# Ledger of designs, part 177: peptides against a protein of PDB entry 8HF1

Target 1, 320 residues: chain A of PDB entry 8HF1
Amino acid sequence: NVMLYATKPTEVMVSFPHQEQVLTVTRLISAEIEKFYVSLDLMNIGVQPIRRSKSLQCLRDPSKKSFVKQLFNDFLYQMKEYGIYAASIAIISLIVEFDIKRRQAETLSVKLMHRTALTLCEKIRHLLVQKLQDMTYDDDDDNVNTEEVIMNFSTPKVQRFLMSLKVSFADKDPKDICCLVFVERRYTCKCIYGLLLNYIQSTPELRNVLTPQFMVGRNNISPDFESVLERKWQKSAIQQFRDGNANLMICSSVLEEGIDVQACNHVFILDPVKTFNMYVQSKGRARTTEAKFVLFTADKEREKTIQQIYQYRKAHNDIA

## One batch from the design tools (peptide; made by RFdiffusion4, then SolubleMPNN)

Design b2_p21_7_s3 (from b2_p21_7, 8 letters changed)
Fold by OpenDDE base, seed 4:
Structure b2_p21_7_s3 (fold): chain B 320 residues (1-320), chain A 21 residues (1-21)
Amino acid sequence: as target 1 above (320 residues)
Amino acid sequence: DEAEELYKKYLEKQKEILEKE
């Protein structure tokens, strides 16, 4: 069900069914990560010297174990919230990160910790890919990137989101599209970006219509600790979106940080709106009445979501 | 609409996948 609200922009709430059933592979992966946490807690990696020149993340986690757990917890969240197809993309980001950390390890114990994490990530990747292949006739990795496989192995939320993109943008002029997609977590931006690339490529009606890009929020601790590469990439991504070379931007809290993005005609909120600031900042990018502000809600949470959005709308109108 | 019917088909197919486990 779609509810339209006569506001500027046009607010749309799209509902999706709650899925309580969980794939066996998801349960297996969760159990393997839990076993790994027990093993990780038993690892003696020593006290890491606090180096003033290292990222504040390394300063906050002298053991480097909390960072490893954070990445796996973010992966578990993505697998749960977006499905195993999204998880198959998300796990690659963990593999890359742990390989970098393994190579940068100053001690054998830290190197072994990251190696063990990598071994688990490869096992998880294999389990995910194998399950995606169960629906394919051919064992080729390219065959798992079909519209059917993407849809079947995505959560009802992601399915509804992808269908909303297809309906909204099928066969449109790419120049007429300026779309934002808001997600809660930093790592979700990359995961949903990878999913959208594959979905757009597999969907003829969206091929050459949507050109996605993503923005990762600045590190909340200090812009000085962002890699030069990440900052360069963010500037390039913003510039591509400004120039119209990208017409769909996936972002997290980036807009709260004063990144100047043009007015958009579509704003999708893929994750729940948890704060008034997120509501105002995201909605404030849709500046016309013709612009759509699209929210996704589980059917079981629909009433709660309606009430929350009404409260935010009222509060916004009292300030404006 | 056609899109809503297609969405329902995907939901049904996902249920079938989950029921086979």
Scores: peptide ipSAE 0.584, ipTM 0.947, DockQ to the pose 0.776
Fold by OpenDDE base, seed 5:
Structure b2_p21_7_s3 (fold): chain B 320 residues (1-320), chain A 21 residues (1-21)
Amino acid sequence: as target 1 above (320 residues)
Amino acid sequence: DEAEELYKKYLEKQKEILEKE
């Protein structure tokens, strides 16, 4: 009996301070979105034909208003959890989606609804970019994608995550790195991917060391909204990560779908671990010798997080 | 640790940005 000693990954808990203060621009954007929701509720867009798609869980909002609100709620979450720099990237995904929906609109009222949403996204983008520019001390460098701007306009969680990447991977051989980054939400994968591309390009010690990719879980809410392009991108990203052409993969819920990802030496959990299944599946990818499993927690939630992880660890050891 | 000192500097700078608003 060759006991395959499953090398247990080293668990690391990294703390960050809770920030209660909110930028004026974040409050303004939140207020503009709330005003837009009031306006959206008053919009008469008519009854949409119920497409009898056999997949039970499509958002049965005949008005498509719930989908618009979902995208803005996901944006508000990203702005709160990751900061205004991440929000400046996240808003581009909303602009692209609302432009597609505007062009695909079957009625003038639905077209107008998506146009109004798009106009709000462009206003939000302008407010975010202006705030990022106002803090560049050097009048000559219009580049909002510096390490300083990224760090200053990221939440303490994202700052601690980026510092943990810099410390873990500075000047290392890219072939020795196999890193997973887990996030809760599908849209966060694209946002953090864009942030990491800019951060890696602005950080000399990570240039040519880290090559990021992202994977999004299947949209359980609407498989019909998964573009053929998104499915092709996901397959290509997985293949690049398997071939070693990418060494950092950002994932949301992908492991629940049985996507076979290689054994990794680093696993970062950027968002709170909410389920035992997520803990076991994500930790189960840290299988190499000396693998690290890194968790982030706010100082205010540290004790609760430690207790929760201890319970998950105990339950996992009782089953394994 | 140099990295922890750098992290503290970024946290201080972020506080200064928030206090000026």
Scores: peptide ipSAE 0.584, ipTM 0.948, DockQ to the pose 0.849
Fold by OpenDDE base, seed 1:
Structure b2_p21_7_s3 (fold): chain B 320 residues (1-320), chain A 21 residues (1-21)
Amino acid sequence: as target 1 above (320 residues)
Amino acid sequence: DEAEELYKKYLEKQKEILEKE
């Protein structure tokens, strides 16, 4: 069901069914992560010197264990919210991060901790990829990156989002497209980017139409923890989007006030709008009446979402 | 209409996958 609201831009609410059923592989992975947390709590990594690094993150986790748990919790969230296909991409980011942390480890105990986390990520990746392969009908095509596999192993929210992209952009001129996709979490940007690359490549109507990029908002916590590579990627992605070499940008809601992203004709809000600032900042990128501002909601939360958006719209009109 | 029917087919297929587990 699509609800149209007469606003500048045109607000569209797209509903999707709530899926409570969980794949056996998802339950197995969750149980393996829980077992790992028990093992992690028993690990003696010693008292880490409080590095006087001005980064608020180093102050929050002197044991470095909470950071490891945060990454796995973010992965569990992505697996739940986006499905096992998205999780198969998300786990690669954890593998890369734990490999870096393992190499940077100052002690053998910390090195072992990150090695154990990495081994778990590799096991999780194998379980996810195996489950994706088990459903490929063509025994000969190890290609888990088909439209069918992506759709079947994505949550109803992601399925509805992908279908909305297909309907909105099939066979259009790439030059006429300026699309933003807002997500809540930083790691979701990379995950949904990888999913979109594979989906666009598997969808003939989109292959030469959509060129995705992603940007992660500056982590206010420490510019020092952003790898030089991530900063370079962000600058390049923004520039490609400005130059029209990319026409779809995935961004987290933590876009600092001041990322000068051009006005867009489509804005998709993939995750629930939790704050007034998210509503104003995202909607403010769709400046024309012809522009679409698309919200996704579970059917069970539709009424609550409508009420929340009405309150935000009212508050925005009172200050504009 | 065609896109909505295609979306329903994907939802049905996902249910079938979940019911087989």
Scores: peptide ipSAE 0.584, ipTM 0.948, DockQ to the pose 0.857
Fold by OpenDDE base, seed 2:
Structure b2_p21_7_s3 (fold): chain B 320 residues (1-320), chain A 21 residues (1-21)
Amino acid sequence: as target 1 above (320 residues)
Amino acid sequence: DEAEELYKKYLEKQKEILEKE
């Protein structure tokens, strides 16, 4: 741990080893998705009428194929960045989405496309769950949600993050905790939320200490596509965090200007800090006495990360 | 540090899992 002694909040950089080895199941899943992309490109789904909604809706790919590829690419990213345990949770979100799209399909060809995608997701889920079960003696699906399985099948970054939570919050009063976790991508919020629920439930020292929620920033590109359910859920999650019923919030964006979130005592940046604005805005949430701002870096990128954070800190002090 | 020893144990176990494949 390099404590970068700065004025409050205390900046902490936590390093983790780079892992280049990839599980056979991960290679198999990646190959099945690539094979599916070839098949998807050959599918004739017809020209879908461009529904010009009056809002600058990004030209929905008239084929809807780009959306299918985006979901699988996002899944592949999660599997790579967070590990196969996180991927086993992420795939459920794809299953739900493709089942909804299959039911809403206006044509038989589009329905078949989403059915084929769904079948692939079910196969991927089975492969992931089977690999997680290979470490359990009991055939019960619930036994995959142990601390050991979660840790063994998470990336070194996620292992280091979970360990940092355990060390930081073991046996503490829930009322003394106000924690933010920042991630880069919207879908990662839900995935890490599911992982944290299972990890907290499997970790006695955290079970009655941490209550996680997640929030996805408004997508400025398509506010009209936020389901009424997602908006209700976001409002509920924010309210639970304000009321202290949740003490850990996972966010993919800095809470937009106007979401008043209480002063936090812990801010974790799970993904790399890519912008000065992200640094300033996330750090600016760590406002309590003894607040910690925790960054994660691969050992290979440690020097570059230190230099980048130093530049951001300098720039912030020159403006403040 | 017990936490750092536990972290090393998980890293070692993960290497063992990867080497068995």
Scores: peptide ipSAE 0.582, ipTM 0.947, DockQ to the pose 0.806

Design b2_p21_7_s4 (from b2_p21_7, 10 letters changed)
Fold by OpenDDE base, seed 4:
Structure b2_p21_7_s4 (fold): chain B 320 residues (1-320), chain A 21 residues (1-21)
Amino acid sequence: as target 1 above (320 residues)
Amino acid sequence: DEAEKELEKYYEKQKKILEKE
């Protein structure tokens, strides 16, 4: 069901069924990560010298264990919120990160820790790919990237999101499209980007219509910790979006300060709007009456979501 | 309406996948 809430932009709430049942593979992966955390806590990696750089390096866990746990916790979140297809993409990002950290390890103990994490990621990847193949007749990796596989192994939220894109943009002129997709977490941007690339490629009606990009919010802690590659990517991605070479931008909620993104005719909020600021900032990108501001809600959370959005709208009108 | 029917078909298919687990 689609509900219209306001004009300028047109607020639309889209519902999806709540799914409580979890795949056996998801439970297995969660249990393997929990076992790994127990093993990780027992690992003696030594006290790494706190490089007292005067900047917010305080978040460098001197053990680097917290960073490993953070990546797996973000993966678990993505697997839960977006499904095992999205998880199969998300795990590749972990593999890349742990391989980099393994190569950059200053000690044998830290190298071993990242190697153990990498081995777990490879096992997880295998379990995910195997489950995606269960619905395919062919064992070829290319066969797991079909519209059917993407849809069947995505959460109801992602299924509804993808269908909303298909309905909104099928056979449209790419020049008429300026779409933002807001997600809560930084790593979700890359995961949903990879999912959208595969979905668009497998969906003829969206092929050559949607050109996605992603933008990871600036690290609020220090721009100095952003890799030169990430900064180059962000600059390139935003420029492509400004030039109209990309017409769909995936953004984390951290886009608060300093990224001048043009006014968009579609804004999708894929994750729950948790703050008033997120509501105002994301809605403020849809500046025309014809622009759509689309919210997703589980059917069970529909009333709560309606009340929350009503409160945010009221508060916004009282300030405006 | 067609897209909603297609989406409902996917929801029902996913339920059947989960029921086999």
Scores: peptide ipSAE 0.566, ipTM 0.944, DockQ to the pose 0.804
Fold by OpenDDE base, seed 3:
Structure b2_p21_7_s4 (fold): chain B 320 residues (1-320), chain A 21 residues (1-21)
Amino acid sequence: as target 1 above (320 residues)
Amino acid sequence: DEAEKELEKYYEKQKKILEKE
């Protein structure tokens, strides 16, 4: 009985300073979204065809307004947690979503609501891109996708993450790399994927080393054609990662849903670990010899994070 | 040590950017 002693991964905790980016542009964007919420609450979107109860009461479908507010709240969270560079990518996902919902609208009032949300997203995108351009000293280089711009307009958490990638993978053989990056939210997967594509392209030491992919959880909510495309895309992304055509995979809580991903040598947890299951499953993917499990924490939350990880480690050792 | 020095330079640049606004 050769007990394959699964080598326990080395746990690393990276601390970052809590800096709120007090940019005028972030205050302007937040104020425009708040004004939009007031306007949205006043909008009469009428009776939705599906909820024709036999009673003549015009039930407003609160779900459609709630979904619009959820997307903007998720955007505000990403702008705060990852910075204005990440926000410039995140806003594109909102533009795509609201354009789809505008085209699928069954009523003129719902179509107008999604059009107004789309117009706000286009204004936000313009404000973000303009702010990124104002820092490029060369009037001739419209390229906001430089290593310097990405780093300067990212939060300390994202800066520490990008530096940790550069230190870990600069000039390495791409075949020796199997990396997972865990994030909390599905929309963060797409945002961090777009940021990493631009960062890798702008960083010579990583350009031919890292090939990123992302995985988004199954939305159980919509059986629509979009769910079939998402499922096909997920299968393709997983297959590329298995075949070695991609060596870095960005995941949300999707690995909890039984996605069969290979053993990795690096696992990064970009967002706070909120559950014991997330800790065990993410750490359980770092199975190779000399595997690293890297956590990020704000300095103000360091003690609380250490205590929480100690509790999870103890509970895991008591079950194993 | 080199990674910490590189990151410190980026924080100093970011601080100078925030002080100019």
Scores: peptide ipSAE 0.018, ipTM 0.437, DockQ to the pose 0.624
Fold by OpenDDE base, seed 5:
Structure b2_p21_7_s4 (fold): chain B 320 residues (1-320), chain A 21 residues (1-21)
Amino acid sequence: as target 1 above (320 residues)
Amino acid sequence: DEAEKELEKYYEKQKKILEKE
């Protein structure tokens, strides 16, 4: 009996202050989105043809209004959870999605709906970028992506995450790094990826050390065109991570779908661990010697989080 | 902004691929 001593990863819990920094700009953006929802509910889009796709997943709103509201709700979540800087990146994803949907619109009413959504996204982007620039004394657009701006306009959670990356990986050999970052939502992968690219580029100690990539889960709310492209992109991203061309991978729920990622030496859980399965699968990727499993928790939720992780750890040890 | 430009390039590439499929 070769007892494969699976070296248990070192679990680290990083606490962050729960500051509801209610910036005036975030209130303005939220109010503009709520006004847009009222206008969207008044829009007559007509009866959309129910495409009977045989896959039983997510009730496509035949009006396409619920999809528009979902994208803005996901944006509002990202702005709240990750901050204004992350929101300035997240809004670009909405702009792209609404531009695609505007072009694919079968009716003038649907085209107008997506155009109105796009115009709101452009206004939101302008408000976010202007707020980022207001803290830079220099009118140079290149100054918005500094380490200082990224840190100042990020939530305490994201600040602690970025600090943890800097402390963990400053001046290390890129070949010795195999890092996973888990997030809850698909759109968060793209947002945090863009944020990390900027942060790494602005941080000399991480420049040429970290090469990020992301993977999006297959649970696509829009099953048709995005699913093939995303599958191709996922395969390429996984291959780059296997080949060592990327050493940091951002994932949303992708490991639940049986994607075989190599053993990693660092696993970061940026969002709360909601399920036992997520805990086991994410922790099960930290399989190298001296692997670290890092969790982030608000100070107010620290005790609850500790108890939940202890229960998951106990349940995992009883099954293993 | 290299990452906004990379993200924009990524989205432009995604857009071009979606326009070809």
Scores: peptide ipSAE 0.007, ipTM 0.352, DockQ to the pose 0.020
Fold by OpenDDE base, seed 1:
Structure b2_p21_7_s4 (fold): chain B 320 residues (1-320), chain A 21 residues (1-21)
Amino acid sequence: as target 1 above (320 residues)
Amino acid sequence: DEAEKELEKYYEKQKKILEKE
């Protein structure tokens, strides 16, 4: 039973300030998405023929509207939880996905639905990029991918996470680093990956130290071309991490069951630990006493988080 | 201590950005 030999990693809880204020651009974007949902509900896209191919019960939403709403809801979550810089990266993933779905549309009505969603995504992207540019002090460098812009337009959680990476890994040998970053949602993996690429590139102390990759859970095996690309990417990313060509892996909690990931010396839990299984599986990747298991909590939720982690730690000790 | 001071500067800067909105 692999659980028995888990040398308890050093558990670290890092706090960040709660931010109650929300940018005007975030409110505007949220309002535009809500208006779009009203329009989407009024769209007549017809009943798509359920091709009864028996095998993979891809819950084809016969309306495909739920999928569109899911993507925008995931975007809204990322914007709220990670900030507008992360949202500027996340929206690109929606653009790509809606463009694929627009091209794959068998009906004009479905094509129009995805086109309308795509048009909204382009508007959102413009609003986000404009807001990021308006705060670049140097009028001459249109580059929104600076350490300062990334930090200023990230949530306190992400700021604390990035600073924790900088402190933990500045000027270290890349070979001595094996880092996991756990996030709750699938789409967050790619968003945080893009954010980290830009942050690492803008941070001299990390540029040649951290090589990030991301992986997404297997559960959404769509038979579509997109799923083949995702599967290829996942296989390549895992291999690069195993070969030491990547030393930081971003993964969703769904990956905990299926990935023979090497023992890591750092495990960051960026999102709240919602289940005992997530706690045990993620902590179980930090197999040495020298390994760090880092949790993030808002100051307002610190006591609740401490109590929850204490309960998980107790339950884990009673089984181990 | 230096990293915490840097992080606090970012928190304060972000508060000022949000207060201007």
Scores: peptide ipSAE 0.558, ipTM 0.943, DockQ to the pose 0.845

